# Peptides against a protein of PDB entry 3ZOQ: the designs that were tried, part 120

Target 1, 223 residues: chain A of PDB entry 3ZOQ
Amino acid sequence: QLLQDSWWNQLKEEFEKPYYQELREMLKREYAEQTIYPDSRDIFNALHYTSYDDVKVVILGQDPYHGPGQAQGLSFSVKPGVKQPPSLKNIFLELQQDIGCSIPNHGSLVSWAKQGVLLLNTVLTVRRGQANSHKGKGWERLTDRIIDVLSERERPVIFILWGRHAQMKKERIDTSKHFIIESTHPSPFSARNGFFGSRPFSRANAYLEKMGEAPIDWCIKDL

## One batch from the design tools (peptide; made by RFdiffusion4, then SolubleMPNN)

Design b2_p21_4_s1 (from b2_p21_4, 9 letters changed)
Fold by OpenDDE base, seed 1:
Structure b2_p21_4_s1 (fold): chain B 223 residues (1-223), chain A 21 residues (1-21)
Amino acid sequence: as target 1 above (223 residues)
Amino acid sequence: DEAENEREDKEREELAAKEEA
């Protein structure tokens, strides 16, 4: 199976739809003719690390990092040994101010993913050096379905929506069941306009505690 | 590669900011 059973049960019908077949054929050409990120085996890492049933928190990104060695199939996350991108640095600064975590010496968010933080991009692939180059190719329809099936879940989810692009997904989220944490994007160009001081990590854990769930250990250990 | 990534990161951050404006 392309996905683990919990996600497959939710998404299997999408993979049979024409839009996804067209996306798949596009991606075959792109990976053959261009440098595409992440590695094709890493495209669905967010779903691999965090099962449908294990999702506690969702953090939405736009599309993968488009530089060499950066993207690992998780929103905002970079592979170990990769310099932390500006937005990720600001995420760690807010994490430090919010709950006192040390800034890690790497940018991998895999430890969050393993705890039930779905690190989902709206678009799951990108061309090298061409931000949002795979926008409008079909990924958004699949990732909208991911949001939809989570919204339909009885067990509540916390959605962290940084910036306008992510916040546009709010219309798909049943706010009678699910919690939303909104702020400006962690980008250096927007972080001072509301991201810093938004305390998304402590707020997420406060909701988890109210639901009787274990909080996320947001602190990332050095490698 | 690091210098490329720095330029690319800047472009990405500018794009994110543009979508918020």
Scores: peptide ipSAE 0.356, ipTM 0.885, DockQ to the pose 0.785
Fold by OpenDDE base, seed 2:
Structure b2_p21_4_s1 (fold): chain B 223 residues (1-223), chain A 21 residues (1-21)
Amino acid sequence: as target 1 above (223 residues)
Amino acid sequence: DEAENEREDKEREELAAKEEA
């Protein structure tokens, strides 16, 4: 897939590396032999919606939704018409409590992505019905590089790190330049242990305002 | 598909929580 010029300039060297070629060949086999999510055209949607220069906020996920019609290449986001997964419901509950947004009638976070919220999973593909099935196949090296090039950027970024998996990436983030918002994961199993009441949306906007940047309109319109 | 997605959502939510435990 052709990345936007801004991401291509940052990542072109990764695509020439053996690990990425091996990943690509693996993915060709997987998409031919198995049902893989998201659609192959949607794998890099996070980078398509949010250019390298336009990134204001990063929200890290683990891997895509592995059910039919769910994944759209954005962390936590589901296609319109898909039932909101439990974590996403909790994200919207926190959004409502934090800044008063209504809970949308859909789960698409594309409006955030278009405003500079990079909705990045650490692993960008998954087999149907097999959570984290593409772990350790090379995606983590690419997505680590995405974090690295953002960390190296002079213009500050806000990293929202929900749960331990995302928080492990903190070591790659220059906290002298960038801001980190940490809490437990929005999962029903962890949300009550710190995600609820963490107010990541207002905190992110407060940092953006401090940097002289336009805040994110986190409120999602009904479709 | 909805029942599949509900089971799958549960598995993902459990996985996310296990990484926090």
Scores: peptide ipSAE 0.342, ipTM 0.884, DockQ to the pose 0.772
Fold by OpenDDE base, seed 4:
Structure b2_p21_4_s1 (fold): chain B 223 residues (1-223), chain A 21 residues (1-21)
Amino acid sequence: as target 1 above (223 residues)
Amino acid sequence: DEAENEREDKEREELAAKEEA
């Protein structure tokens, strides 16, 4: 199977739709003719690390990092040994200020994903050196469905929405059942306008505790 | 590769900021 059973049950109908077949054929051509990120095996890593039933928190990104060796198929996350991108550095600065975690010597967020943090980009692939090059090719329809099926889930989810692009997805979220944490984007161009001091990590854990769920260990160990 | 990634990171950060303007 392409996905774990819990996600397959929620998304199987999407994979049979014409838009996804067209996307798949486009991706086959792109991966053959261009350098595409992440590796084709890593496209669905967010869904591989975090099952539908295990989702506690969602962090939305736009599209993957488009430089060599960066993308892991997880929003904001980079492979070990890769220099932390500016937004990720600011995420770790806020993490330190919010809950006292040390800044890790790497940028891998896999430990969050394994705890139920769905690190989802709205677009799941990109061409090398071409930001948003796969925008409007069909990924947004699939990722909108991911948000929809999470919104329909009885067990509450916490959505962390950094920046306007992520906040546009709020219309798909039942805010009577699910919790939203909103701020400006962690980008150096916007972080000082509301991201810093937003305390998304402690706020997420406070909601989890109110739900009777185990909090996330947001602190990342050095490798 | 590091210099490429730094330029690309800057472009992505500028794009993210433009979507917020």
Scores: peptide ipSAE 0.357, ipTM 0.887, DockQ to the pose 0.794
Fold by OpenDDE base, seed 5:
Structure b2_p21_4_s1 (fold): chain B 223 residues (1-223), chain A 21 residues (1-21)
Amino acid sequence: as target 1 above (223 residues)
Amino acid sequence: DEAENEREDKEREELAAKEEA
């Protein structure tokens, strides 16, 4: 499916580049020979739900969940009916502590995406049971360009960078125009080292209000 | 599938933490 016009205008030149053609040929083989997540139609869901112009906040993830039925093309998000992964549980715990939201009965972050939260992974596909199996195959170059075109945008963006992998993208962000919220990753192995109490949701909304923009309703309704 | 996902989630979470070290 074609990207929205706003993203297409920003990214069309990338899709013509050799690296992206090689990535596409690799992906065709991978999807034919192995179980790849997310579903091929869902790869660009982050861009489908949040247009280039509508981006208010970016939350960077590494790569998709690699278990059956989990990934839906949005960073940290899982399909309804899927058990919330540990990092996502911690995200909701911080959300509750930060702004008082209840813990939702599902793990879908689509409501954030629809409000202008770009839920972008740096790598957009993964093999079943093989974390980061598509690292270094070309996705990072495309997703770096996504960060670049957002950084070049006149209208400010808030980047939420959890963990070192996401924080490495800070060099691509014009901090004279854009805001960065950094903490440790929500993973159980790192969350106690700075993610908990980082208050990314209230801080993001405070920046949005300062810019004269509508805040994000971070509270997720039960399904 | 749930048991698979639980194992895979642990591996993913460990990987994410290792990248922070």
Scores: peptide ipSAE 0.347, ipTM 0.884, DockQ to the pose 0.796

Design b2_p21_4_s2 (from b2_p21_4, 8 letters changed)
Fold by OpenDDE base, seed 4:
Parts: C-alpha cells; sequence; structure tokens
Structure b2_p21_4_s2 (fold): chain B 223 residues (1-223), chain A 21 residues (1-21)
C-alpha cells in the first residue's frame, strides 16, 4: 500500500526488511482465505489521514474491531452508521465533561485524524470474530518504528496513553522532548479508576498552545 | 449481524479489562 512521502521517507527501510515481507505474504493469504478487517485499502488510514510532519497527537490502540463494517483503520474509531463501542462512548463522555463537546450521533474520528491526531493501533489487521488473531505477526515491529521515528522528530508530539498496553510504549518515547498524557483505559471496566476526569483533550490543547501550535478541534459534528 | 457486532464489543471490552488486570 502506498504511503505519503513523509511517512515513506521514515519507514521505507522497514518495508524492505524480511519481517515485513513475511507479514505482507501472510496478509495476502489471510485476505484471500479469511474475512479480514479493516478493508485492505484502509489498513494504513491512520498514516493516510495524518502525515509524519502533521502529527500533533498520538492515541494508541491495540488492534481493529473484529466485526463486520466496524473498523476503518483508526484506533477506537468506527464507520458511520455503526453503534458506538462502550469505550468510545466513554471517550465522548470525557470529551463532553472536559471541554463541553456534544456527544456525536456516530463514532467516526476521521475529523481528529485530519487535524493531526494519529489514531494508531499497534496491530493493524484482525480476522473476523478473532481478536488478536494477527498479534505477533510483524505489525508490532512496524508500529514500534512509527513510535521511534516520531520520538526522534525535533518537533514535539503529545502521546495519549490509555491503559497499560499503550503505556508499555512509554519506554520508546523521549520524554525530555515529547509530552505524555496517561490514565486508565476508557473501558467501562477501568474508566472510573482514572480515565474520567483525566481531561486529556484540554491538556493536549494546552501543550499545543504552549508550543505555538493550533489546538485540536475535538468536537465532532453529527452526520 | 447486529448480535455479532454486540458480541464483538463485549469481547473487546473483556480484552481491555484483561490488559488492565
Amino acid sequence: as target 1 above (223 residues)
Amino acid sequence: MEEEREKIFEEREKIYAEEEA
């Protein structure tokens, strides 16, 4: 799949490595023999919507939703017309309490991506009905490199790390240069233990303003 | 299909909970 020049320049060496070639061959078989999400054209949507140079904020997810018509290649995001997942509902509840946004009637976060919010899963594909089915197949090595090249960037990035899975990536981030916002996961099982009231949206915008950058318009319009 | 989608969300939240345990 084609990437924007800014990402290609950062990741071209990875695509030439054996691990990625093996991943690519695996994916060819998987898409041919199984139902895989997201659509193959949407795998790199996070990188398509947000160039390397345009990244302001990173929100890390695990792997795509594994039901029909849900995943669209962006962490936590669902296609329009799909019911909002519980974690996403809690994200919008915190958004409302944090900065006063209304709850949108859909779950698409494309508007965030277009503003420089990299909605990156650590694993970018999944089999229908089989969560984590593509874990350990090579995606993590590529997405680690994505984090690395962002960490190496001179222009600061804000990393929003919800839950322990995302927080494990903190060791790859130069905290002398970049900003980290951490809390418990937005899941109903953990949101009341720190996610609610963490105000990640206003905090992110405060950092952006301090850096002389335009804040993110986090409010999402109805469709 | 809707039943499947609901099950997917339930499974996903359980996975998140397991990661936080």
Scores: peptide ipSAE 0.562, ipTM 0.928, DockQ to the pose 0.786
Fold by OpenDDE base, seed 3:
Structure b2_p21_4_s2 (fold): chain B 223 residues (1-223), chain A 21 residues (1-21)
Amino acid sequence: as target 1 above (223 residues)
Amino acid sequence: MEEEREKIFEEREKIYAEEEA
C-alpha cells in the first residue's frame, strides 16, 4: 500500500536501499510460507493513520502481538473484540487516573492514531507464536529512520518512551527540539516502579498546549 | 484461539520484563 505523501517524501530513499529490498523479499517468503502478523496490508497502519506532518506524539513498541487476530499494525493496540493485553490494561488504568477517562470495552488505539499519535513498533512483523522472529531483519533500520526524520523535523514531537527498549532510541532524538516522557514499562512487572503515576497523557497534552497545538483526546469510546 | 491468545499475552509480558531487567 502506498504511504501518505508526507511519509513517502521522508522514506522513499530507504525503500530503494538493498537492506529494504532484502527485507521485502524475506517478507514475501514469510507471508507465503508462514502465518505472519499483522496482515500484510496492515504493516504500515501506524504511518497510514498518522502522516509525517500530523505526528504530535510517538509511542514506541517492540514488535506486533504474535497471536491470531490481535495485531493491527499499531503499537500496544489490539483489534476490537480481542481481550486487552495486560500492559494495555495498565495503560488504560493510568489514563483513568491521569485524566479521568473511562476504561474502554476494547483495545483499539486507532482513535489516538487518527489524532496524531504515531503508534510505532520498532519491528513491524512477526511469525505466529514466535515473538521477535523478525528482529534484526531490516525493520529496525527503517524505523530508526522514521525516528530520525521526526527528530529532524522543525515542528516539535513528543516521544513517550515506556521501558528500556523504547528508551534506547533516546539517543536518536534531538532533545533541544523535542520532548521526551519516560517511565517504566506499563507491564505488570514494571508498572508499579514508575509507570503508574507518571501521567504521560496529561503531560503530553500540556506540551501540546504550550506549543499552541490541540491536545489529544485520549479517552476512547466503547464500541 | 483464546488459549493461544492468552499465551501470547503471557509471553509478551515476559519479554517486557526481560527488557526491564
Scores: peptide ipSAE 0.570, ipTM 0.930, DockQ to the pose 0.785
Fold by OpenDDE base, seed 1:
Structure b2_p21_4_s2 (fold): chain B 223 residues (1-223), chain A 21 residues (1-21)
Amino acid sequence: as target 1 above (223 residues)
Amino acid sequence: MEEEREKIFEEREKIYAEEEA
């Protein structure tokens, strides 16, 4: 099966639907004919690192970085050895100001994923040099379902929604059960308008503690 | 390759800005 964790039980019906089969066939062609990111084996890394039952926090992104060696199947995250994108640098700046973490010497957020932070893009693949090139091809339907099944989960989830794109998903989230942390996007173009000082990391941990769950260790060790 | 990566980061930030406008 595609997923060997608790996600399969939640998503198996989606994978059988025509839209996903069409998406899969499209991706097969794209990977054969174009340079597509991330590596095909890394497409579902967010789900691989963070099972349905292990999700504590969700951070939504748009689509993968579209340059060589950057994307690793996790929103905002870049492979070790890759320069930190401006938005990610701002994320780390806020992290430092919020809870005192040092700025890591890399941009990999795998340590968050392993702790239950679902780093989900709404679109999970992209052509080299062509942002949003796989928009509207079926990923959004699947990732909407991911949000839906999390919203339907009895155990609460914390959704961190940076920027309008992510915030558009609020309508799919049952706020009677789940917590939402919103701010402007960490991009240099918007961070000063609300992201900086929003303290999403300490706020998320405060909710986790209120729920009787272990907080996230947001601090990232150097490699 | 590094030049391409830098350009892509710039493009990504522009996309973010456009969606926030």
Scores: peptide ipSAE 0.566, ipTM 0.930, DockQ to the pose 0.791
Fold by OpenDDE base, seed 5:
Structure b2_p21_4_s2 (fold): chain B 223 residues (1-223), chain A 21 residues (1-21)
Amino acid sequence: as target 1 above (223 residues)
Amino acid sequence: MEEEREKIFEEREKIYAEEEA
């Protein structure tokens, strides 16, 4: 897919590299032979909704939901009409407790993406019913580069890193320029160990305000 | 389909748990 100019300028060199060409060929086969999520048109939705220059906040996920109709190319997000995953429910619970937002009747985070929240998975595709099936196939190298080019940006970025997987990317982030919010993962297995009460939304907005930027409207309207 | 989706949520959360352990 053709990316927006801002991302293309940052990533064009990656797309010419052998690893990405191999990834692309793999994906062509996978989409032809298997059921792959998200829809091929939605793979780069995070970059489509949030330009390189418009990124204010990054929220890292692992890989897409691997069930029918769930993934929409945004980390943690599910298409409208899909039941909210347990981790997403906890995200909304923390959102409510942090800044008073009501819990939405859907799981789409598109409104965040449109405001500059890059909802990036480290792996951008998955085979139906097989979580992490596309791990180690090249996506991580591209998404590492996405983190790198954001880290290199002079205008500060806020990285929200929930859980160890996301936190492993901390070494790629220039903390002299950028702000990191870390906690345990929102999963029911870990949320009570630090995610709840971490107040990532208010903390992110406080940092944005200090930098003279408009805060994110984290509250999600019902559909 | 709904049963599949529910199983997927369970599987996903287990994966998250494994990474946090």
Scores: peptide ipSAE 0.558, ipTM 0.927, DockQ to the pose 0.777

Design b2_p21_4_s3 (from b2_p21_4, 10 letters changed)
Fold by OpenDDE base, seed 1:
Structure b2_p21_4_s3 (fold): chain B 223 residues (1-223), chain A 21 residues (1-21)
Amino acid sequence: as target 1 above (223 residues)
Amino acid sequence: DEAEREEIEKEREKLAEKEEA
């Protein structure tokens, strides 16, 4: 099965749709002819690590890192041993200032994913060295559906929306049920304009506690 | 807005160039 049962039940109809079949055929060509990230087996890692029912928090990214060995199938996350990208470094700086976590010696956010933080990119693949190269190829329709089915869920979700691209998804989120944390993007170009000091981690945990949910342990251990 | 996206893109491009070097 491509996905865990909980996600499959929510998304199975999408995989039968023409747009997804076209996307799949495109991806087959791309992976055969180009260097595509992440590895094809890692495309759905966000859904693999965090089941539909286990989602507590969503962090939206745009598309995968397009450098060798970086993309892990999780938004903002990089594989262990990979240098932390500037945006990720700023995420960890805010984490430190917000709740006192040490900056980890790696950039893997898998520990968040395992706790119910869905690290979702809106586009799930990219060509090497070509950011947004797979934009408008069908991923956005699938990932919009992911947001939709989470918005439709009775159990509340916290959406962390950094930057305009992520914030454009707010219209798909039922704010009567779900919580949204918005700020500028963690990129060095925008972080000083509102990301720093936004305290998304403590705010997320405060909402979780209010809902009677276990908070996220946002602190990442060194490897 | 568009500037932010363009800046994020430029950041990503610069990262890729450094990894290929």
Scores: peptide ipSAE 0.080, ipTM 0.768, DockQ to the pose 0.082
Fold by OpenDDE base, seed 5:
Structure b2_p21_4_s3 (fold): chain B 223 residues (1-223), chain A 21 residues (1-21)
Amino acid sequence: as target 1 above (223 residues)
Amino acid sequence: DEAEREEIEKEREKLAEKEEA
C-alpha cells in the first residue's frame, strides 16, 4: 500500500534502507506462515488516517493487540464489535472524567485519527497470542523516524506519552517546539498511579487552542 | 519501568486467553 504523499516524502528514504527491506521480507514470511495482526492492509492505518501535515496529537502504543479481530493498525484502538480491552476502558473512563464524554459502545478510535490524532504503535505487527513477538525486527527504527520527522516539523505537535515505554521516546522530541503530556499507563496495573486524573484530553485541547488550532472532538459517538 | 512493561504484557496475555475461551 502506498502511503499518503505527505508521509511518503518524509519516509521514502527509510523504505530504501536495508533494515526495512529485511523487515518487509520477514513480514512476508510471517504473514504466510503465522497468524499476524493486524491485517496486512491495516499495518499503516495510523498514517493512512492522519497525514504528516494533519498530525496534531501523537499517542504512542507499544505493539498491536494480539487477539483475533482486535487490532486495526491504531494504538489502543479495537475494531467495532470487539470487547474493549482494560486499558482502553480506562482511557474512556479518564475521557469521561476529564471532559464529560460518554463511554462509547465500541472501541474504535478512528474518529480521533481522522481529526489529526496519530495513534502510533512503536511496533506495527504481532503474532497471534505472542505480545512483542515482532519487537527488535526493524519497526522501532521506522517509528523512531516517524517521531523524528514530526519533531523536526515547524508546526507544533502534542505528544501524549503514557507509561515508561512511550516516555523513552521523549529524548527524540524537541520540547522547544512540541508539547509533551506524560502520565502512567492506562493499564489497570498503573492507571491509579497517575493516569487517572491526568486529564490528557483537556490538556491537549488547551495546547491546540493556544496554538490557534481547532481542538480535537475526543467524544466518540456510538455506532 | 520493567515491572510496568511486564504488567502491561500480562494484561495483554490475559485478554488473549479470555477471547480464545
Scores: peptide ipSAE 0.082, ipTM 0.767, DockQ to the pose 0.082
Fold by OpenDDE base, seed 4:
Structure b2_p21_4_s3 (fold): chain B 223 residues (1-223), chain A 21 residues (1-21)
Amino acid sequence: as target 1 above (223 residues)
Amino acid sequence: DEAEREEIEKEREKLAEKEEA
């Protein structure tokens, strides 16, 4: 199977739809003719690390990093050894101010994903050096369905929505049973307008504790 | 907001340019 059983059960119908078949054929051409990120085996890493049933928190991104060796199929995350992008640096600054974590010597968020933090981009692939080059090609329809099936889940989810692009997905979330944490984007252009001091990590853990769930260990160990 | 998106994209473009240099 392409996905874990829990995600396959939720998404199998999408993979049979014409839009996804067209997307798949487009991606085959793109990966053959262009440098595409992430590696094709890493496209669904967010779903690989975090099963449908194990999702506690969702952090939405736009699309993958488009530089060499950066993208690993997780929103905001970069592979070890890669310089931390400015937005990720600001995420770690807020993490430090919020709950006292040290800033890690790498940018991998895999430890969050393994704890039930779904690090989902709305678009899951990108051409090298061309931000949003795969926008409007079918990924948004699949990722909308991912949000929908999580919204339909009985067990509550915490959605962290940084910036307006992520916040546009709020209409798909049943706020009667799910929790939303909203702020400006961690980008240097917007972080001072509300992201800093928003304390998304402690707030997420407070909701988890209220639900009787184990909190996320947001602190990232050095490699 | 298209403006916020453009800012995020410009930041990513600047990062890519620095990695290719």
Scores: peptide ipSAE 0.071, ipTM 0.751, DockQ to the pose 0.082
Fold by OpenDDE base, seed 2:
Structure b2_p21_4_s3 (fold): chain B 223 residues (1-223), chain A 21 residues (1-21)
Amino acid sequence: as target 1 above (223 residues)
Amino acid sequence: DEAEREEIEKEREKLAEKEEA
């Protein structure tokens, strides 16, 4: 099965819909004719690492990194050995200032994913060197459904919404059950306008503690 | 909304340019 049972139960109806079949056929052509990221096996890594029931926190990204070897199927994350992108560097700077974590020597956020941090991009594939090249191709409908089924879940979720693109998803989140942490994007262009000092990591853990859940260990060990 | 999207896109474009160089 392509997905864990918990996600399959939530999303099975989407995979039968025409839009997803069209997306799938588009992706088959794209992967055959172009260099597409991430690897096709890594597209759903966010759902592979974090089951539907294990989601504690959601961090929304836009689309994958479009450079060679970068994309890991997780928002903001890069494979070990890959240079940390500027936004990710700023995430680690805020992490250090917020809760005192050391800056890791790699950019893999898999340790967060394994703890229940759903690192979801709204678009799950990209052409090499072409940011947003798969925007409007059907991914947004699936990822909106992912947000919806999490919003419908009785057990609360924390949504971290960095920047306006992520914040547009706020309308899909039942704020009577779920918590939202908003700031500007970690991009060098916006980080100084509110991301730095926003303390999303400590705030997320404070909500988890209030809900009687184990906090996230946000500190990333060196490899 | 559009300005921040443009800024994020510009960051990604600049990253691509540095990898091609």
Scores: peptide ipSAE 0.072, ipTM 0.759, DockQ to the pose 0.082

